# Designs tried in a protein design run: peptides against a protein of PDB entry 2AKA. Part 198

Target 1, 299 residues: chain A of PDB entry 2AKA
Amino acid sequence: MEDLIPLVNRLQDAFSAIGQNADLDLPQIAVVGGQSAGKSSVLENFVGRDFLPRGSGIVTRRPLVLQLVNSTTEYAEFLHCKGKKFTDFEEVRLEIEAETDRVTGTNKGISPVPINLRVYSPHVLNLTLVDLPGMTKVPVGDQPPDIEFQIRDMLMQFVTKENCLILAVSPANSDLANSDALKIAKEVDPQGQRTIGVITKLDLMDEGTDARDVLENKLLPLRRGYIGVVNRSQKDIDGKKDITAALAAERKFFLSHPSYRHLADRMGTPYLQKVLNQQLTNHIRDTLPGLRNKLQSQL

## One batch from the design tools (peptide; made by RFdiffusion4, then SolubleMPNN)

Design b2_p27_4_s3 (from b2_p27_4, 12 letters changed)
Fold by OpenDDE base, seed 3:
Structure b2_p27_4_s3 (fold): chain B 299 residues (1-299), chain A 27 residues (1-27)
Amino acid sequence: as target 1 above (299 residues)
Amino acid sequence: SSSELQALLEAMRQVEELIAELEKAQA
């Protein structure tokens, strides 16, 4: 039996090529969170490479459909650059920036037109994520004054879809009750059926505080629960700390922390990747019959 | 453009093939 995720990837690519993505309720995971919530770091930790644009403010300005494919080889491909294989992930970053600027211009505007990126790697599980612009309340640079609402409207195009799972990324060092990710998730998924919580920055919490109750799913219960992760700090990134070493440090963090030790086997980036793969696979299985019927009715 | 039309037709073909594969996998 062919893996269901690669099959849906082919469908997603086909519809992206014809510009019909907005009307399709494809089984997918949309990644939502405030600016600096750690979304980009989570995605890079899955790949084990630095490849996403970095900076202050709105970094992701177009939806990025990130298709991870387990393979014996390591390379990336863009749907808009057919036949070009990228083996240097710095070139991948530059291509995302260039393709973003080509559509949005230099004013740091946003566009709902997706970028489709496929990454083949021996270090990934099959997984498709849609990285969405970070929610912000403050325009930066030449951004339009209504940028907050433009981002919100863009996110709503994805997260309102019934077949869309929501990866809600929230930093632990901020008030979880005020999490932009959890707020938008609760708005479109009030019963918490489609939402997976990710708690970042657990290593940056104030001394004597912890997110145990959140991670145990006791504070703000989600059916799909919460997974804590520890991303590389900006200092670690600037110091060129490799992702493998960062993953080992993350494991050590959970194992050594008094509040999280008992949860350590259900925490961290590798476990998150596994859970997302399983949840997406199951979600695809459940939604494919309905999707087939919808597609047949549109042909 | 003619190139856009060709891309659309190819995408539609791929979708049809994928549907056929899905049907086989579900049987």
Scores: peptide ipSAE 0.021, ipTM 0.576, DockQ to the pose 0.068
Fold by OpenDDE base, seed 1:
Structure b2_p27_4_s3 (fold): chain B 299 residues (1-299), chain A 27 residues (1-27)
Amino acid sequence: as target 1 above (299 residues)
Amino acid sequence: SSSELQALLEAMRQVEELIAELEKAQA
């Protein structure tokens, strides 16, 4: 079953090469969340490397099509520079920044043109995600005053598609009722059929509070449920805390927490990765016949 | 564009073949 994702990656690469004119709704998972919701940390935890741009404000300014491929070797490749293998993930980060700046300019603008990054690793499951710009209400730096709407419009181009699954990333230490991720997901998926909830920052909740009801799918039910994760703190990231150590700490967190212990086997980054792999694989299987028919009708 | 379309069609064929193989293995 895992082999479907790499094959669809070839389709995705082909569509990306042809440009946006392929109105083909490819089965994909779009990652949505507010600024600082922990999206980038979740993706980095999948890879086990620091490779995404970091900073204050809008970090992701172009869609990042992240294709994870299980392999015996560890390296990255960009579609825009075919044949170059990146083994240093700092160089991967720099390339993302450079390629973003090349298209958006220096004014921290956004572009709907995706960056396609493939990461080969023995530590990943086959998984393709589209990291989207973080939702924000406040322009940072030289961003245009309407940046909020530009981001929203960009997100809508992905999440409105029927074959798009939505990974809605929400921080637990904020009011979940006000989650930008859950709001946009509810707007385009009112029945919660395409949305997978990720709850970050569970370790940063106030003492005596928990997200148990959310994680048990009782508060805002999603068909695909919620998965809690514990990412590295900004201090841990700045201190270059090892992701493997962070994953162990995450496991310990869930196992030791009175409110989450009973859910611990269905929580954490490794479980999330597994679920996403399975969900995407099944989604591909279910959607490919329709996609084939659509393509054949266009020929 | 024609070569890209052909590559896309070939990739889709490969996906379909793999799906068919997986379905046979589960059955």
Scores: peptide ipSAE 0.071, ipTM 0.676, DockQ to the pose 0.072
Fold by OpenDDE base, seed 5:
Structure b2_p27_4_s3 (fold): chain B 299 residues (1-299), chain A 27 residues (1-27)
Amino acid sequence: as target 1 above (299 residues)
Amino acid sequence: SSSELQALLEAMRQVEELIAELEKAQA
């Protein structure tokens, strides 16, 4: 069976080139979460490279269409600079920042215009994600006072689409019942049919507390369930801790934790990648017939 | 642009071919 994800990527690129990306109901996964929920770390763990902007406040200020493609070689390409291959992922980070600033200016504003980034790697599964700005209630710096609503409106452009799956990223060391990611997911997907829960920061929970009930899909049930992950700490990132070592530590965490050891084979970043690949592939298969008809009617 | 239109048309063709293959495999 041919890979469906690369085919949809070609459609996505074609539509992006003609400026119609925001109105397309393409099979995709939108990544949502509060600021500092660990979204960037999850995405970087998929690639195995540090390549996303870092900092306090709103880091992602434009939608980032991240197309992961399994390949024998490792490099990145941007749709806005065709033909340039990036092999240094620091340069990828800088290009994201520069391209963001080019459109939004230096005032830390947001834009709904996507950045399309394709990453070829032997270490990835085929997967397309749309990284969205982190939800916040507090404007920082020179951000407009209504930035919360601007972000919300931007997210709604993606997550309200029927063909959009939602990767809801929530930190375990915060009240999950009040998770911004789960709230927005529940608003647009009341039956939990399109939402995949990711629980980060499980290693930062208070002693004697755990997220077992959430991870077992008993507290806030999602049809597609929850997957726990353990990301590198900011200290580990600053210390240049290797992602491979972090993934091994994540595996050890789940295996050794009394509350999670029985779930360990259904937890962690590698399992999340597999699940997302499978979920997206199946979703594409289910939606392609309808997409064809819609596209034909819009030409 | 003409190139963008051609890319879109080609992508649509590929989708149609893939759908046809999937339908054939499911039959």
Scores: peptide ipSAE 0.024, ipTM 0.613, DockQ to the pose 0.072
Fold by OpenDDE base, seed 2:
Structure b2_p27_4_s3 (fold): chain B 299 residues (1-299), chain A 27 residues (1-27)
Amino acid sequence: as target 1 above (299 residues)
Amino acid sequence: SSSELQALLEAMRQVEELIAELEKAQA
């Protein structure tokens, strides 16, 4: 079963090379969320490395197709620079920034053209995610005045596809009813069949409040449920706090919290990674017969 | 290109074989 994701990755790379990525409706997981919802932190926690662009405002400005591959070695490869192996993840971050700026220019605009990054690591499960730009209502700096709509249109190109699962990332310290991630997910998946909820910033909730009803799938039910995570603080990221130590702190948080202790084995970044691997594998199995038929009809 | 199409077809064949193996293991 674990070999299905690498096979689909090869299909994805082949389709990217022929320019047909948009038409083949490949089984994938799109990551959606508001600005500063914690999407990039979740992805970095899967890899165990700091490798994504950081900053104020819209950080992700192109779709990032992140292909995680379990391997005995640790390195990264970009589709746009084949044959170059990156072992320093700071160089991976710099390459993402450079490749983004090459296409979008200096105005911090967005582009729908994906960056394809494959990460080999002994610390990852096989998993493919598409990190999408964070939803925002307010242009920052030199961004186009219609940036909100440009981001929305870009997200819709992914999340409207029937074979796209949606990882909806929402912060717990904000009103979940107003979550941009859950709103867009509900628009394209009204029955909640394709959506997985991630609740971040559980450690930043006001004292005496909790997200228990959300995490128990009682408030806004999704067929695939919700998973709570605790990401590193911005101070911890700036201080280069070790991700392994942060994952241990996350586990301790859930185990020690009265409202979450009973859920602790179904919470946290490692559990999220397992669930996503399983769900993507099953989704691939269910969708591949249909993809085969479509490909055969186009040949 | 013809080579890219062939690579795609080969990848699809491998996927089909893997699905068939999984179906046999589940029976």
Scores: peptide ipSAE 0.040, ipTM 0.630, DockQ to the pose 0.072

Design b2_p27_4_s4 (from b2_p27_4, 9 letters changed)
Fold by OpenDDE base, seed 2:
Structure b2_p27_4_s4 (fold): chain B 299 residues (1-299), chain A 27 residues (1-27)
Amino acid sequence: as target 1 above (299 residues)
Amino acid sequence: SSAEEQALKEAMEEVEELIEELEKEQA
């Protein structure tokens, strides 16, 4: 069963190469959330490397299909430049920026055309995620005034698909009832069957407040539940704080916090990665019969 | 390209084989 995710990755790459990526409802996890919700930090914490674009406003401007593959070696490969192995993750970041700018131009526009990135690492579980542009209401720079709707339409192309799981990323230091991630998830998944909740910024909550009821799945119940994480601060990112040290600090946070210590074994980035691997594997198994029928009808 | 079509065909065959294996395990 460990080979299901790599197999779907091969299908995804083959369909991307022939331009048919949009027509197949492949089993996948779409990552959704408002700007600055912490999506990119969660993905970088899985890899243990800084490799995603940084900046103010909309950072992700194209869907990033991130294929994590457990391997004895550490390197990255892009589908658009086959045969080039990246061992410097700063060069991975630069390639994402360059490939984004090549398609979107200088106006910081968005494109629905995915970037396909595969990362081989001994520190990852097999996992495929689609990082999507952060939801925003405010255009930045030369962005068109309707950028909010363009982003929403792009997200809907992924999250409306029946075989798409939704990783809804919400910050704890904001009103969860107003979470953009949970709103869009509820619109397309009203019964909460396809949605996994991630709660970030638990360390930035006001004194005397906690997200215990959310994390215990009591406030806004999802069938797949909620997982809390603690990402690096912006200061820690700018200072190039080691991700391994940040993961140790996250574990310490949950263990030492009076409201979360009883949940600590079901919280944090390593647990999230494990849960996503298991859920994606099971989801692939459940969807494969339908995928076979669809593929046979297209031949 | 012929190479991409061949890669797709091979990937589809692998999926079919895997589905058949899963169906046998569930029977």
Scores: peptide ipSAE 0.044, ipTM 0.669, DockQ to the pose 0.072
Fold by OpenDDE base, seed 1:
Structure b2_p27_4_s4 (fold): chain B 299 residues (1-299), chain A 27 residues (1-27)
Amino acid sequence: as target 1 above (299 residues)
Amino acid sequence: SSAEEQALKEAMEEVEELIEELEKEQA
């Protein structure tokens, strides 16, 4: 089966270049979550590299179209600087920060204009995700007082699209019924048809509590279900703990936990990546005929 | 803009070819 994801990547790049990204309902996965929900860690765990901006408050301030491409070589490329290969992922992080600041200015504002980043790696499956700004209620630093609404409006531009799948990232150590990610997903996908739940911070839950009912899809049913993951701690990130070692620890966590052991083969970052690849591929296949018809009508 | 339009056209043609192949496999 031809790789449908790379084909859609070419369309995304072409539409980004002509500034039409907002007008086309491309088959994609938008990543949504509150601040500190663990979105960036999930994405970095797919790549096996630290490359996303880090900090307090809103880190992602522009949509990041992250195109993962399985390759024999490891490097990154940005659409805004085509032909430059990045092999140092710290330089990738710095470029994201610089390109964000170039458009948003010094006030830590947001912009709806995407950054397109392609990462080639032998450790990834073909997968495209749109990382969106983390939902917040409180402005940080010089952020505008209406930043919550600006972020919400930006998210709504993506998640309201019928061909947009929603990766809703929620921390388990918070009330999942009050998850900002699940709330916004339910607002635009009330039947839970487009939403995939990711539950982070399962290792940080209070003793005697678990997210079993959520992960078993019993508490807040989604058609596409939930996948639990264990990200590196902030201490592990600051200490540059190897992501491969963290993935092994994640596997051990699920296998050793009484509440999750029976789910362990359907949990963790590698399984999430596989599921997202499969779901995106199938979603592209299902939506391409309709997309073709729309594109032909615009020509 | 002309290079971008050409790239879009080529990408659309590739999508059309792929859709046609998928339709043949499903038939």
Scores: peptide ipSAE 0.039, ipTM 0.658, DockQ to the pose 0.072
Fold by OpenDDE base, seed 4:
Structure b2_p27_4_s4 (fold): chain B 299 residues (1-299), chain A 27 residues (1-27)
Amino acid sequence: as target 1 above (299 residues)
Amino acid sequence: SSAEEQALKEAMEEVEELIEELEKEQA
């Protein structure tokens, strides 16, 4: 099976370099979620490394094009820093922060200009995700009072595109009917054709409650369904709990939970990664013929 | 840059080849 994802990555990098990224409807997965929805933790769990900025409020302030590439070696590369290989993922985090601050300044503003990060790892499947700023109604730091609308406008630049799949990340310990991720997805994908639901914080639900109906696709049906995950707690992150140990705990959670045991083989971060790889690959295959025609018409 | 334009051209050519292969498999 041809590696379609790496091919699209090369296109994405080339178009980014010439400034045409905004006008291209490349097959991609945009990651959307409210602040503290667990979005960054899902991405870090794919890599098995802590490498994303941490903090309160809006952590992602520029679109992060995260290109995961299965490789025998583990390192990261930035498109803006060609030829530099990062083997320390703390340095990756610092580079994201520095490059973000270079463009946005010290006010914690946002910019629509993507950061392109490629991660080579033996622990990943080929997968490209566009991590978008977390939706918020409350400005943090010196952010402008209209930051909610700025974020929304930025998200709309991605999620309105027909070839954009939407990874909607929602916490289970909040009202899912009011999920910002599911709301924006429903606005631009009313039939739920492009949306994949991720339900985080299943371990933080109130006693006697569960998200079974959501995970079984009965409450808010999506064509592509829902996948539950259990991320590290903030305490676990602060305590530097190993991601491998957290993934084992996640597996144990689903297997031991009365409401989720029957779904356990279709839950968790490893299954999510597999599903996203497959869905993106198929989506690329379906969209490439149309993309070719569009590109040829623009040359 | 001329190098970026060349990289884009090469990437597009690879995509065209891939699309042609996919079209043959689907036919």
Scores: peptide ipSAE 0.041, ipTM 0.658, DockQ to the pose 0.072
Fold by OpenDDE base, seed 5:
Structure b2_p27_4_s4 (fold): chain B 299 residues (1-299), chain A 27 residues (1-27)
Amino acid sequence: as target 1 above (299 residues)
Amino acid sequence: SSAEEQALKEAMEEVEELIEELEKEQA
């Protein structure tokens, strides 16, 4: 059943080409989180490459449909430039920025029109994620004064769909009760049936504090639970620290931490990838029978 | 476009085939 994700990717691409992708209730995982929550680092850790735009403020300004496909070769392709294979992931980053600017202009506005990026790699599991703009409360620079509401409205187009799973990314070094990701997830999924929690920045918590109760699913219970991860620091990213070395450090962190040692086999980026692959595959299987009838009615 | 419509049709046919296979496995 590992072939279900690529099949749904073909449907997603076909509908995206006709401009209907945002309106379709396709089985997918939407990634939500506040600015600087660590979303980009989680996604880059899945690929094992630096390829997402970086910077201050709103970096993701269009939905990014990230289709990871296990393959013997490593390259990326965009739906908007079919036939061009990218092997340099810096060029992938530049293409995301260029294609974003083409639609949104130079004012750092947002657009609900997705960018479809497919990454073939021997180092990934089959997985499709929709990276959404980071939630913000304060416009910066030339951003529209209503940017908070524009982002919220864009997110709602995805997360309100019944077939949308929600990857809620929250930093542990901030008040989790005030997490923008968990708040929006609770609003559209009050029973916690569609939400997977990711807790980042566990290594940046104050001494004597931990997120154990959250990770044990005791504080804010989600049916699909929480997974803790440790991303590269900004210093490590700027220093071009290898992602493989960072993943080893993440494993060591969980194994050596007194509050997380007992959870270590259910934590970290590799475990998160596995869980998301399984969750998406199962979700596709459960939704496919109903999806056929819906798709036929929307043609 | 005609090409997009054809790609959609082919993708839908593949989904139909897969659904039929899954239904057979679950019966």
Scores: peptide ipSAE 0.069, ipTM 0.686, DockQ to the pose 0.072

Design b2_p27_5_s1 (from b2_p27_5, 12 letters changed)
Fold by OpenDDE base, seed 2:
Structure b2_p27_5_s1 (fold): chain B 299 residues (1-299), chain A 27 residues (1-27)
Amino acid sequence: as target 1 above (299 residues)
Amino acid sequence: SLEEALAKIESLFPEIDELVARLEAEA
């Protein structure tokens, strides 16, 4: 089973060269959530590096196909820049920004054309995620007035696919009933069969409140359940707080919190990464026979 | 090119077939 994700990665790379016209529904995980929900922080915590664009408003403006590959070496490579190995993750961030701006221009527009990034690291499990633009209702800067609908349409291109799992990222310090991530997931997955819930900002909840019922899958049940995480604060990110230290603080948070202590072994970024690896592997296994038949019919 | 991409996909068929066969044998 260890070779299933790398095999699908090679298929993804090949199909990316054909463009979006490939009717092949590849098994994948799409990451959805509102602006500032903590999506980018979750992905960076998997890698243990700061490598995603930062800023206010819409940060992710193109789909980012993030292929994590367990390796003895640590480096990144882009499909659009073959042969270049990035060992400085600041350069990775700059390349994402430059490649985004090259296609979208300077007006902070969006494009449905993916960026394909592969990260080799000893600190990751094999995992492929598609980071999607954050949902917003308010255009910022020179963004088109219909940017909300453009983002939604882009997300729908991924999340409507049968073989797409949905990582729905919601902040705990906001009304979960109004979560953009869970709303879009419910629209395309009404039975909650393809959706994995991630609850961020658990450390920012009001005193005397908790998300226990959500994390126990009792409030808004998903077949694949919910996983709580604690990301670095913006202050911690700006201060270049080490991700390893942040992961230790996350573990301590769950263990020390009266409402979450009993869930601590099924919470946090490392557990999320493990679950996603297992979910994706199993999903590939289930879809691979059908995928083989589809491939044969298209060639 | 499209042709190169299709050739790459086709080159993966033996590995896919092997994995499918293994999965079917385990079922």
Scores: peptide ipSAE 0.228, ipTM 0.829, DockQ to the pose 0.789
Fold by OpenDDE base, seed 4:
Structure b2_p27_5_s1 (fold): chain B 299 residues (1-299), chain A 27 residues (1-27)
Amino acid sequence: as target 1 above (299 residues)
Amino acid sequence: SLEEALAKIESLFPEIDELVARLEAEA
């Protein structure tokens, strides 16, 4: 049923032309997490390319609808510049930044208007994600003091929808009970039916500590469980370490760690990508009949 | 425009209906 995700992508592209006020509840996965939780690295690891804006502040300032499509060729396309194929992923990064700045201005403001990016690659599974701005309490630049609430309101536009799955990204080297991602997920999904937990920075935990109980779904149970990942370090990113090498290192980490070795086959970025593809496909299958009826009633 | 977007959505209905029917048959 590989055709379900591409079909929903076509619907998503069509709805992007309607504007923000459309009563849309498309089956999708929204990515949520605090600043520096490792969201961008997870997404880049799926593609195997560096293409997302980086920085110490709010890097994602508009929702990014990231449509991954398995293909024999590798290139990217933006909905706002149809017909232009990007083969240099640095240019993709620059286009995201330019398009963001065009709408938000120079004050590092945010906008709820999505950027739609499609990436064709032989290295991806069909998968659509909505990358959302990182939750923060600290205004930067000319941002208003209430920027935290503006970001929250933007996230709520997505995560409150019944057909929205939530990819909650939390760092392991922080108190999970205080995870911004899990807090917002619990607020809108109190029974944990729509939330998938991703635990990053497992390699940065204090010596003698581990996230085993979390990853085994024993501490804060989610129906869809947790998947641990190990992203490239900032040093590795700055040094342009190959993502393939990083994925091998991630595999080695889980296999060699006493607390995680028994979970290793259900951990890591490749497994996460597979799970998300399967869960999204199944979710589309379950929701598509109802969506079809709703769409018909709106025409 | 809204009209164009709605037309595009409507144009997808035959494919959606086929997929839904297939999914229901497999269930």
Scores: peptide ipSAE 0.205, ipTM 0.814, DockQ to the pose 0.757
Fold by OpenDDE base, seed 5:
Structure b2_p27_5_s1 (fold): chain B 299 residues (1-299), chain A 27 residues (1-27)
Amino acid sequence: as target 1 above (299 residues)
Amino acid sequence: SLEEALAKIESLFPEIDELVARLEAEA
């Protein structure tokens, strides 16, 4: 089973070269959530590096196919610049921004054309995620007035596919019943078969409130359940707080919290990585025979 | 090019077939 994710990555790369990645029903995990839901922080915590664009509004403006590969060495590679190994993750961030701007222009528009980024690291499990633009209702800058619908249409190209798992990222300090991530997931996956819930910002909830019922899968049940995480604050990021230290603080948060201590072993970023790796592997296993037949018929 | 991409995909078929066969044997 160890070779399943890398094999699918090679397929993704091949199809990306012809601009048809969004139309393919490859086994994958699409990451969805509102702006500022904490998606970027979750992904960066997997890698243990700061490498994603940051800022106000829509920072992810193209689908980012993030392929994490366990390796003895640490470096990143882009499909659009083969042969260049990035060891400075700040340069990775800059390349994402540059490549995004190359296609979308400087008007903060979006494009459905994916960026393919592969990260080799000894600190990651094999995992492929498609980071999608954050859902928003308010255009910023020179964005078109219909940007909300453009983003939605882009997301739908991925999340409507039967072989697409959905990582729905919702902040706990907002009304979870009105979560954009959970709403879109429910729309395309009404039985909750393909959706994994991630609850961020649990540390930012008002005193006397908690997300226990959600995390226990009692409020808005998903068959694949919910995993709570605690990301670095913007202050911590600006202060260059180490991700390793943040992960330790996350563990401590769950262990010490009266409402979450009994769930602590099924919470946090490391557990999320493990679950996603396992679920993706199993999903590929289940879909690969059908995928093989489909590929043969399309050639 | 499309042709190159298709050739690359086809080149993966033996590995896919091997993995599928292994998975079926384990089921």
Scores: peptide ipSAE 0.209, ipTM 0.817, DockQ to the pose 0.763
Fold by OpenDDE base, seed 3:
Structure b2_p27_5_s1 (fold): chain B 299 residues (1-299), chain A 27 residues (1-27)
Amino acid sequence: as target 1 above (299 residues)
Amino acid sequence: SLEEALAKIESLFPEIDELVARLEAEA
């Protein structure tokens, strides 16, 4: 079944060329979360490279269709830059920024037009994610006053689709009952059938507190459960802590923590990547026959 | 163009059909 995700990737590329008016209901995983929830760090940890824009406020301003493909070689390609192979992931970051600015301007505006990025790597599982702009309540810089609603409307274009799985990213050091990610997921998936919970910043929780009940799926149950991860801190990034070392530290965190030790084999970035690969593959298998019929009816 | 995109999608149908058939056979 290793070919299912790459096939859907080719469909995504084709649909991206149609533009905003396409009724796109492809099997995919949309990543949602508040600003600074750790979405970008999760995605970078999958690749093992720093390649996403960084900064305060809304960093992702266009949907990023991130297509991870297991390969013997390591390089990236953009759909908008056909034929150009990127081997320097800093150049990938710069291209995302440049392409974002080209469409949205310099005023930190948003656009619903996706950027399609494919990353080939021996260190990834086949996985496609749509990184969406972080939910915010406060405009930053020269953003329009209604930016919150613009972002929400953009997210709804993806997460309301029946074939869209939702990766809801929430920080553990904030009240999970007030998680923007879980709120939007509950709105469009009230039965929790399409939502996978990711809990970040477990290492930043107050002393004497833990997210055990959440991770055990007891507090806010999701059919697909929760996976905890520990991302690199900004200090770690500034200190040039590599992702490999960060993954080892994450493993150590779960194994050594009294509240999480028993869950350690079902936690962490590598396990999350595996689960998402399996969930997406199974989801494609279940939806592809129906998708094929729908596509034929539109031609 | 829209036409090119639709043509590309249509060009994937044989592969989709093959994969669907394999999945159905394994079920």
Scores: peptide ipSAE 0.233, ipTM 0.829, DockQ to the pose 0.748

